Peptides against a protein of PDB entry 8YR4. Designs and how they scored, part 160

Target 1, 309 residues: chain A of PDB entry 8YR4
Amino acid sequence: PRGSPALQLVVLICLGLMGLERALNVLVPIFYRNIVNLLTEKAPWNSLAWTVTSYVFLKFLQGGGTGSTGFVSNLRTFLWIRVQQFTSRRVELLIFSHLHELSLRWHLGRRTGEVLRIADRGTSSVTGLLSYLVFNVIPTLADIIIGIIYFSMFFNAWFGLIVFLCMSLYLTLTIVVTEWRTKFRRAMNTQENATRARAVDSLLNFETVKYYNAESYEVERYREAIIKYQGLEWKSSASLVLLNQTQNLVIGLGLLAGSLLCAYFVTEQKLQVGDYVLFGTYIIQLYMPLNWFGTYYRMIQTNFIDMEN

## One batch from the design tools (peptide; made by RFdiffusion4, then SolubleMPNN)

Design b2_p22_8_s3 (from b2_p22_8, 16 letters changed)
Fold by OpenDDE base, seed 5:
Structure b2_p22_8_s3 (fold): chain B 309 residues (1-309), chain A 22 residues (1-22)
Amino acid sequence: as target 1 above (309 residues)
Amino acid sequence: DEAKRQQELQKELQEDLEKLLK
């Protein structure tokens, strides 16, 4: 934010808090591993109690693995409110100034209420997109990279390879299936709008429809439009289930391969029981934000198309 | 027309989010 040193400091603090969230995403599974190992070794209560207390404190800072409910994330979100308001106001003023520079012919062709609604939607869409990109997409990609590095350095290189292949396949399939699904969704919306327009036109012309006793004909046309809509809605909904199931299958295969490999190394006494639990916990933690990646990708793609127009 | 598209897209994004949460 140019012009306010206080907001620049808040942005730097928010970036520092985002870095702390990434560190917590690695530390929480490590401390959980250590608890399981200490329990397995029947370690003294004092060491166990300290490790458990430290784990619970770190988990409080992290929250539910998505980072959405942790103290650090809540503090970041709270501090970001002022930055978001400043950015939103700046975008809104830029749109408003641009609207005043537009020709009188453009203003005469549009109602003032429609112009304001376009400005508000534009501001909300841009600010929302930037927030999702900065706080969800970039951190998720960073967590994947950190995970690959962590597993490659502290486990066997084979674990890093499994995570890399699993996440790369997950992201690729998510993009491909989301692009395929977007076609069905656009067709559904077009048909929904057409069905709604027919219903509104029939109701606005209600007197004419009654005069000609055409009520049965209009109801049948509306029914046909609904059936056509429901056929497209089914394709859209089925494509979402297919996306979710494909994502679940990829994560399940990655979890299976890694869990079997962990179990094998535990039997060979190369890894401890806690390392098996760490792997499972870490993969589930990576899965939580990735479940939303398809939604974020589509939001980004759509907002880019809408900014080109 | 674009403003309607953006609102439909936001509504649809919200509906997809709600479907992913169910």
Scores: peptide ipSAE 0.017, ipTM 0.548, DockQ to the pose 0.044; fails the geometry check
Fold by OpenDDE base, seed 4:
Structure b2_p22_8_s3 (fold): chain B 309 residues (1-309), chain A 22 residues (1-22)
Amino acid sequence: as target 1 above (309 residues)
Amino acid sequence: DEAKRQQELQKELQEDLEKLLK
């Protein structure tokens, strides 16, 4: 934000908090590993109590799964409200200024209030989407990369490969199935608009319908339109379930392969029991934000198509 | 509850995006 050093500092603090969230995403599983190892070794209570207390504190900072519940994420979100408001207001003022530069003929030919409402919604949506990309998509990709590096360096290259293949397959299938679903959703929305238009037309022509005693015919025609809509709605909803199940299957297979490999290395005394728990915890932690990735991709794709028009 | 709030916020954001597309 140009012109406010205070808001620039808030942006830097928010970026620092995002970096801290990434560090916590690595540290929390490590401390949980250490607890399991200390419990397995029957370590002294003082060492165990310190490690547990440190873990609980780090877990409080991180939050319970979706980063939204963590103290650091909540603090970041709170601080970002002022930056978002400044950005929104600046974009709104730029659009408003541009609208005032447009010709009188343009203003007479269009409902100025409708254009302003579209502009305000558009700016809020774009600003919201950019914030969403920066705070959810980019961090999730960073966490995947950090995870691959971590497992490749501190475990075996095989674990890094499993995570890489699992996440790459997950992302690819999420994109492909989401693009496939978009066809069903567009068909559903088109049929919804057509069904609504028929209802409005029938209600506007109510006197004519009443004069011809055509109420039963209009009701049956509306019923047929609803049935057609519900058939498309079912396809849209079923395609969402298929996406979710495909995603769950890919993560399940990655978790299975990595957990079996980890269990094997624990039996060979190359890894500790805590390392098995770390792997499972870390994969589940990566999976939680990825569940929303299909929604993110769809929102991005929709807004890009709207910006090209 | 917070996962529902995020889902509702995403649904609202999606409904707002769908209203921008209409």
Scores: peptide ipSAE 0.012, ipTM 0.455, DockQ to the pose 0.051
Fold by OpenDDE base, seed 3:
Structure b2_p22_8_s3 (fold): chain B 309 residues (1-309), chain A 22 residues (1-22)
Amino acid sequence: as target 1 above (309 residues)
Amino acid sequence: DEAKRQQELQKELQEDLEKLLK
C-alpha cells in the first residue's frame, strides 16, 4: 500500500508479530521443559512459580500451539483487517471501473449465473457439516465431563472444580459472544449481497450507463456500498478476534490456576511431576476442539432458525 | 433461497475454519 505510511507501518508491525509468533513457538516448549526440570529437581517454590507464570504468559501470547488463537495472532488479525479492507476496496473499485470501460455485454450474463451456481453447490455440504459438528461437539463435551471426573477422582476436587469453572465459563462466553457476533455477520452478509446486486445491476445496464456517461456515478455508488460493507465486515472480524481473545483468556486463567496448584502439590509431594505434565497437556487438548465450538454453535443455531422459518 | 443461505453459511464456516487454522 504505497499511499498510506500508516498502513505500511501496520504491515511492518504484522510482519514483526509473525516473527514473534515463531519465537514463541520455540520459547514455550523451552519454558515447559524448564518447569519439568525444576519440578524434578524439587526447586524452591518461588523459582517454580515464576517459571510457571512466565510459561502461562508466553502460552497466552502464543495460544493453543497453532498460534491461531494467541494474543499475538489475534492482534495481528485485528491490525490486518484495515489493510485487507483497504486492499479489497482498491481491487474491487479497479475491477468495477475496468468492467465499465470494457464492452462487456457477453461476459456479464455468464458470470452472474456462475456466481449463483457456486451458491447452489454449497447446500449439500451443510448437512455433511452438521453431521461433522455433532460428531465433534458431542465428543468434546464428553471429554470435558470425563476430564472433570478424572481430575476430581485422581488429583483433588479442587482440580475438577477449576476445570469445571474454566470449561463452563469458556462454553457460556463462547455461546454469548457467538450469538452477539451473529447479528454483525448477518448484517455483513446482507450488505455484501446488496453490494453485489448493485454491481450486477450496474453492469447489466452497462449500455445505459455508457449512454449517459454515468460510469463515475456508478463507481461512486459502488464505493459507498463497499465502505458500508467494510464497516460491517470490520465489526464481524473484530467480534471474532474478541471471541478468540476471550477464549484464550479463560483457558489461560484456568491453565494458570491449575498449573500453580499442581506445581504446589508436586512440591508438597502429593502429586508426581508426570501429573503436572498431564494436567497441562489435557487442558490444551480440551482447548483445541473447543476453539471451533463457536463456529459449530453458530452453524447449528442458523440451521435451526432457517428450519423454523 | 434456502439453498443460497446454506451455501453462504458453508462459505462463512469455511472462512472461519481457515481463520482458525491460520
Scores: peptide ipSAE 0.017, ipTM 0.545, DockQ to the pose 0.026; fails the geometry check
Fold by OpenDDE base, seed 2:
Structure b2_p22_8_s3 (fold): chain B 309 residues (1-309), chain A 22 residues (1-22)
Amino acid sequence: as target 1 above (309 residues)
Amino acid sequence: DEAKRQQELQKELQEDLEKLLK
């Protein structure tokens, strides 16, 4: 934000908090591993109690596993409200200024409510796109890269390869299936709007419909439109289930392959029992944000199309 | 004039229906 050093400082603090979230995503599984190893070795209570207390504190900062958002994520979101409001207001003022520069013929042909709705959609699209890129997509990709590096350095090159192949296949299939399902969603939304328009037209002309005793005919046409809508809704919903199941299968196969390999190395005393638990915990932790990746990708695509119009 | 008013009422009713269905 040019002109407010306070908001620039808030952006830098938010970037620092994002870096801290990435560090917590590595540290939390490591501390959990250490607890399992200390329990296996029958370590002294004092060492175990300190490690458990430290783990719970780090887990409170991270969130995700307790059904609550983490303290660091909440603090980041809270600080970002001021930056978002500044950005939104700036975009709204730019759109408003541009609307005043448009020809008188454009203003005379448009309703004020329609112009305000276009302005609100434009502002929401830009601010939404920026927020999803910065806070959801980029951090998720960073966590995957950090995960691949961590497993390649501290386990074996084979674990890094399994995570790389699993996550690459997951992302590729998520994109391809999401693009495929977007056609069904667009068709559904178009038919929903057409069904709604018919209902509105029938209700506005209710006196004419009543005069001609055409109520049964309008109800039948509306029923046909609903059946057509529900056929498209079913395709949209079924395509979502197929996406979720495909994602679950890819993660399940990656978890199976990596868990079997980890179990084998534990039996050969090359890894500890805690390292097996670390692998499972870390993969599940990487999966949590990825489950929503298809929704984020679609939202980004929609916002891009809404910015091009 | 009536066709414009009907289109205006259609749009208001559609916006009200969109608000009620959200």
Scores: peptide ipSAE 0.000, ipTM 0.308, DockQ to the pose 0.042

Design b2_p22_8_s4 (from b2_p22_8, 11 letters changed)
Fold by OpenDDE base, seed 2:
Structure b2_p22_8_s4 (fold): chain B 309 residues (1-309), chain A 22 residues (1-22)
Amino acid sequence: as target 1 above (309 residues)
Amino acid sequence: SEEKELEERRKELEEALEKLLE
């Protein structure tokens, strides 16, 4: 963005964070390998616990594979919101200005047949999404229950309890934070509709705007409406990043508690190194459907809000 | 009739604006 040195700095920071994500993608597997080696060598608990804690911290930063977005990715996404908004606003203003310049040709060239195709896409998408959500939410809940039972029966009641608490907290926080976000989404959609309605009204009155050479004035009013919209959009998008980060924290804490406990039992020769690998892999597999659940719940709520307006 | 034509043109303009902003 050539016009703002602050946004240029944000772009550079985002590029740096992308580089850090690449480093994490290499480091996380290395630390995981080191854990397996330390478990195999029967290394002292202090060294093992430090390596496990470091791995979980790196995995928290990375995200991915745990079914959650990583802290670095969330931070990048959060910082990128302002860059996206600047770019979108600039494109929207260019399109709007160009539509005022071409207004007479644009109004004369429009054929009625393109209108019908947009309405059909909206309704078919909502019904398909609702069906897809129901058929994915139920299996996800079943997989969680199966996972809790599996860990309780084949490992120890403590592992089942950790998984139960982690999954219950994840689901509860996902619902609560998503319901909280719904307020920001409704406010955003209302302001979006008002901004669109203003643009359409200005374009319908294009002859009057052109007669008074008021195109620059209408572009400025549209810019102000977009800035107001983008203030609400930022709250919506930032609240999404907060949801993703909250989910990542819950997964990270569950993975930390379970991985430390599993490593401890391996050091006591109650579990094998293979059981540690199994536990870590299986927990990650349980969290993958939950991330989809959070996406699905967001999509359901979005569609319900978009149907209420 | 003119008000319905204006509403149809408005819907048409909203949908074109949507397609241009997508």
Scores: peptide ipSAE 0.000, ipTM 0.295, DockQ to the pose 0.026
Fold by OpenDDE base, seed 3:
Structure b2_p22_8_s4 (fold): chain B 309 residues (1-309), chain A 22 residues (1-22)
Amino acid sequence: as target 1 above (309 residues)
Amino acid sequence: SEEKELEERRKELEEALEKLLE
């Protein structure tokens, strides 16, 4: 984006954040290894607690191991919204202007039959997503229940309580924030459809637009519609970043509480070093499907909203 | 006939726009 130094700076910051994500992907395993070593050596609690806290903080910055839901990734995604919107708007306006310039040849050459085929692909994708959601949600809920039972029986009731509270809060916040964001998404999709309809109507009437030399007027109307759409898109995308960050925070707090408690019980010789590793691995494994659940629940809500319009 | 042809062309342009916006 050559025209805005602010957007160039945002791109550079996003590239810097991508570099930081790579550094975190190396540092997080190193700190995890250091925790295991300190637990094996029966190091002083203060050193262990500091290393665990530092690990959890780094893991919060990284996210669940995929990097896609970490604080750094969320911050990158948030900053990138404005760059994406600028680029999208520029491309859309260039395409729209070019379609008006291409005259009768482009409109005469298109065949109606290609269009019905993409609408059918959309509906088939919805059915596939619903099936996939059922096959991921049910196992994830089962794994959570099994995890609560396992930690309550084999570790301590406090671990089961931490997992229960963490997962219950995660699910509740996921639902509540997703319902809240659905309003922004409905408004976005309605404005997208209205913007698309205006573009289609303008292009269908291209002969009239060309006859009156109204191309610049139609481009400006389309620009205004895109700006209105992008205002709603920003709310939708920002609400998604907020969801992902809230989820990351809940998992981070659960991981912190449980990891500190595990480390404490290992120092008291009530648990083994392997139990600490197991707890951390299991919480991360529960997080991965839950993150996908939030994505799929979002996709289902999209498709339901797109079917209601 | 003309209204049906216009509706078909509308659909054509809508998907062309979808494919361009994807």
Scores: peptide ipSAE 0.000, ipTM 0.294, DockQ to the pose 0.026; fails the geometry check
Fold by OpenDDE base, seed 4:
Structure b2_p22_8_s4 (fold): chain B 309 residues (1-309), chain A 22 residues (1-22)
Amino acid sequence: as target 1 above (309 residues)
Amino acid sequence: SEEKELEERRKELEEALEKLLE
């Protein structure tokens, strides 16, 4: 943000908090591992109590894996509100100034209310997209890289490879299946607009419909349009379930492969029981942001489709 | 004038239909 040193400081604090979240994502599984190992070894109560207390404190800072419930994430989100508002207002003012520079012919050919609605949708979409990229996409990619490095250094290279293959396959399938789904969504939206237009045109011609006693015919045509819409909606919704299930299957296979490998190394006494729990916990922590990634990628695509219209 | 009035009525009907579909 140019012109406000206070907002620049808030951005730096938010970036620092994002770095802290990455550190917590590594530390929380490590402390949980240590608890399981200390319990397995029947360690002294004092050592166990300090480790448990430290874990609970770190887990409070991190939150319940959704990211949205952690103290650090909530503090970051709270501080970012002012930066978002500054960015939105700047984009709105740029759009508004650009609209005033447009020709009178452009203003006469378009409704001012439609232009404002496009401007508001455009501003919210751009600001939402930027916030999403900065706070979800980049951090998730960082957590994946940190995870690969961590597992490669402190476990075996095989664990790093499993995480890499699982996450790469997950991201690739998410993109490919989402692009495939976009066809169904575009068809649904086109049919929705056509169904709405038919309803509006029938209601505008109400007197003519009444004069010809064509009410039953217009209702039946509207019903057919709804059935056609619902058929496309079902394809869109079913394709979403297929995406979610495909994502779940990829994560499940990665979790299975890594868990079996970890269990094998525990049986060979190369790893401790806590390391098995660490791996499972860390994979689940990576999965939660990725589920949001699929949701927001859909939101981005919607906003792009809505801007192309 | 009639085209503008039809267009305003279309917009009101569209907003009413949006509120009915919510």
Scores: peptide ipSAE 0.000, ipTM 0.334, DockQ to the pose 0.044
Fold by OpenDDE base, seed 5:
Structure b2_p22_8_s4 (fold): chain B 309 residues (1-309), chain A 22 residues (1-22)
Amino acid sequence: as target 1 above (309 residues)
Amino acid sequence: SEEKELEERRKELEEALEKLLE
């Protein structure tokens, strides 16, 4: 944001907090490993208690899991509200100025309220998408790269290769299956709009339908349109389940391969018991943001389709 | 005048149908 040095500082703080989240994603599994190793070695209570307290504090800062956002993420989101509002207002004012430059014929042909509603939906969509890309997609890709580097340096290079292959396959399949699903969704939406238009046209012409006693015929045509819609809806929903199961299978295979390799190295005394737990914990942490990636990629595609209309 | 009134009624019926199908 060029107009406010205060907002530029807030953006830099938010980027610094994003870097801190990446560091926490590495540190939390390391501290969890250390707890498991200390428990295995029957270490003194004082050392264990300090390590557990430090782990819980780091986990509070990180958050993650299915149910809690971390303190660092919440602080970043809070600080970003002012930046988002500034960006939204700037886009709204640019759209509004552009609308005033448009010809009187364009203003007469579309109700000003409908144009404003399209502009507001478009602005909200663009700002939401940009926020999503910056705060979810880029950080997730960074966590994958950091994970590959970490496992390649501190574990055997084979662990880094397993993570690389697993995440590359996961991302590729997510994109390919999501693009395949988009065809079913477009067909579903087209059939929904056609079914709705038929219902509206039948209801607008209800006097004519009643005059010809064609009510049963219109109901049967509407039923056929619903059955056709439900067939497309089922394909869309089934394709989502297929995506989720494919993703789960890829992560499961990566977790299996890496866990077996880690267990083998623990039996050879090359790794500790805590390193097995670290690997499993870290892979699950990488999976959680990626699971949402498919939902958000769909949201991105929907919002782009809705902006082209 | 009649075409605009039909288009307004169409939008109202469309919004009512959306609310019934949700």
Scores: peptide ipSAE 0.000, ipTM 0.305, DockQ to the pose 0.047

## One batch from the design tools (peptide; made by RFdiffusion4, then SolubleMPNN)

Design b2_p23_1_s1 (from b2_p23_1, 16 letters changed)
Fold by OpenDDE base, seed 2:
Structure b2_p23_1_s1 (fold): chain B 309 residues (1-309), chain A 23 residues (1-23)
Amino acid sequence: as target 1 above (309 residues)
Amino acid sequence: SEFEKLLQQLLQTLQQAPKEVME
């Protein structure tokens, strides 16, 4: 973004964070290997606990299996919101200005009905996603229950309890934070519709705008509407990052507690090194669908709200 | 989302508009 040195700095920071994500993708497997080696060598508990804690911290920074929910990814996404908004606003204003520069014949030839048909294709795609998401939420909940039962039966009841508490807290916080976010999303959607309606009204009145040479005035009014929209969009997007980070914290705490407990039982020869690997892998597998659950619940809730209006 | 889709489709439609309609 050539016009703002602050946004250029944000882009550089985002690039640095992307480099850090790549470093974490290498470091996390290395630390995991080191844990397995230390467990195999029957290393002292203090060294093992430090390595496990360091691994979980690195995993917290990286996030889940896709890295999409990691602290570094969330921070990058949060910082990128302003860059995206600047770029979108610039593109929107360029298009809107160009539409007002086009000939009257172009505007008269474009039926407003084609523009509406584009909107309807957007909504139908969202409804198809909803049904797919509902059919994925139920299996995800089943996988959690199966996981709790598995850890309770094949490990110690303490592992089942950790998984139960972690999953219950994850689901509860996902619902609560998503319901809280819905207020920001409703406000954003209302302002988006108002901004769009203003753009459509200006374009429908193209002849009048052209007659008065008011193109610059309409562009400025549209800019102000976009700025107001982007203020609400930022709250919506920032609240999403907060949700993802909250989920990542719950996962991190559950992984820490379970990994330390598993490592302790391996040192006491109650569990094998393979059981530690199994626990860590299985926990991560249980959390992978849950990352989608937050997206699914959000999409479901959005469409319920969009159906109520 | 719909406005961005509309905007992207307007952009695509503007990019697909032959240069002759921009003159």
Scores: peptide ipSAE 0.006, ipTM 0.306, DockQ to the pose 0.012
Fold by OpenDDE base, seed 4:
Structure b2_p23_1_s1 (fold): chain B 309 residues (1-309), chain A 23 residues (1-23)
Amino acid sequence: as target 1 above (309 residues)
Amino acid sequence: SEFEKLLQQLLQTLQQAPKEVME
């Protein structure tokens, strides 16, 4: 944000908090591993109690894995509200000034209220998209990279490879299936607009419909349009379920392969029981933000379509 | 005129409703 050193400091604090979240995502599984190992070794109570207390404190800072419930994430989100508001207001003022520079002929040819609504949607979409990219996409990619490095250094290279293949396949399938779904969503939105336009036209021409006693015909025609819309809505919704299930299957296969490999190395005494728990915990932590990735990629695509119009 | 305004308001409300359910 140009012009406010206070908001620049808030951005730097938010970036620092994002770095802290990445550190917590590594530390929480490590401390949980250490608890399981200490329990397995029947370690003295003082060491165990300190490790458990430290784990609970770190877990409070991280939150329940949804990213939205952690103290650090909530603090970051809270501090970012002022930066978002500054950015939105700046974009709104730029759009508003540009609208005032447009010719009188442009203003007479377009409903000013519709233009303002498009501008407000565009502004909210861009600001939301940028915030999403910075706070969810980039951090998730960073967590994946950190995870691959961590597993490659502290585990066998096979674990790093499993995580890499699982996440690469997940991201690729998410993109490909989402692009495929976009066709169904566009068809649904087009039919929704057509169904709405028909309802509006029928209601605006109500006197004419009444004069010709065509009420039953217009109702049946509207019903057919609704049925056609619902058929497209079903395809859109079913394609979402298919995406989610495909994503779940990829993560499930990655978790299965890695868990079996970890269990095997525990039986060979190359890894401890805590390392099995660490792997499972870390994969679940990576999966939670990725579940949202498909939803937000759809928001991105929708917002881009809404900006092209 | 009033009906078009009411329709536009209903249409705005129906378009805002999905945002409030996601918060």
Scores: peptide ipSAE 0.005, ipTM 0.377, DockQ to the pose 0.014
Fold by OpenDDE base, seed 3:
Structure b2_p23_1_s1 (fold): chain B 309 residues (1-309), chain A 23 residues (1-23)
Amino acid sequence: as target 1 above (309 residues)
Amino acid sequence: SEFEKLLQQLLQTLQQAPKEVME
């Protein structure tokens, strides 16, 4: 984007954040290894607690290991919204302007393709939804319940309580924030459809627009509609970043509390070093499909919204 | 032809981008 030094700076910051994500992907395993070594050597609690806290902080920055839900990734995604919107708006305006230069025959054939694409998105969404409920939601809930039972019986009731509170808070916040963001998504979709309908109407009336040399007026009217859409898209995308960051924070707090408690019990010889590794691995494994849960609960709500319209 | 390919690529990118933003 040559025209805005601010957007160029944002792109450079996003590239820097991508480099930081790669550094975190190396550092997090190293700190995890260091914790295991310190536990094996029966190192002083202060050194162990500092290393665990540092690991959890780095893991909060990285996210669950996929990198998609870490603080750095969320910050990158948040900053990238404005760059994407600028690029999208520029491409859409160029396409729209170029379409008004083309012949009437090209306009008539494209409307049928857009209606078909909306229909195909609706049908694929319902099938994907049912598959998700069966293959991801139900197993994830089962794994959470099994995890709570396992940690309560084989570790201590306190571990089961931490997992229960963490997962209950995660699910509750996921639902509440997803319901809250659905308002922004509905408004975005309604404005997208209205913007598309205006573009399509202008393109059907292409002969009239060309006859009156009103091409510049229709382009400016479309630009205003895109700006209004992008204001709603920003709210939708920012609300998604907020959801992902809230989820990351809840998992980070659960991982911190449980990892410190595990480390303490290992120092007291009540648990083995392997139990610390197991706890951390299990919490991360529970987190991975739960991240998808927010995505598909959103997909469910989208399909319901798209069926109500 | 090239514009249709660019438009198809843009449409494919706009179809894939929702999946990558969902991951």
Scores: peptide ipSAE 0.007, ipTM 0.366, DockQ to the pose 0.030
Fold by OpenDDE base, seed 5:
Structure b2_p23_1_s1 (fold): chain B 309 residues (1-309), chain A 23 residues (1-23)
Amino acid sequence: as target 1 above (309 residues)
Amino acid sequence: SEFEKLLQQLLQTLQQAPKEVME
């Protein structure tokens, strides 16, 4: 972005954060191996606890599974909102100004393409959501219940309680924060529709705008509408980053509590090193589909809101 | 026509990419 040194700095920071994600993908397995070795060697509790805490902190930064929901990824996504908004606004204003140089025939073809696109987005989103609910959400809830039972029967009851509290808090916060976000999304969609209607009306009245040499006035009015939209879009996008970070924090706290408790019981020879590996693997496996649950719950609410209009 | 399709796809990708990266 040539016009703002602040946005150029944000792009450089985002590229640096992408490099940090790659470093975390190498460091996390190394620290995990070190924990397994320290547990096998029966190392002192202080060294073990420090290495476990460092691993969980690195895992919190990386996130679960693909790393898309880690603190570093959330921070990158949060910072990128302003860069995306600048690029989108510049492209939209360039298109709008170029369309005011082009003849009326182009506008008739766009209405048909936009109606088709809204219909295709609606139908593909509903079908994708239903398939996701049936094939990922229901199995994940079953896996959580099976996991609580398994950890309560084959581990100490404290592990079953940690998983239960972690998953219950995760689901509750996901619902509550998603309901809170729905207000920002409704306001954003209303302003998007109003901004689009103004652009379409200006372009349909192109001959009148050209007759009065009002192209600069219509471009500035469209810019103001985009700025109002982007203010609401920022709240919607920032609230999504907050949801993902809240989810990552809950899983991080559950992983910390359970990993420290596993490590302690391995040092007391009540659990094997394999049990520590099992717990860490199981929490990561539960986290991966639950991360998508927050996404699809939002898409369900959106499809219901978009069907009410 | 091709530039307009590319611009619509680019606007779509720019609007969807934050959704897909945040999802």
Scores: peptide ipSAE 0.007, ipTM 0.386, DockQ to the pose 0.031

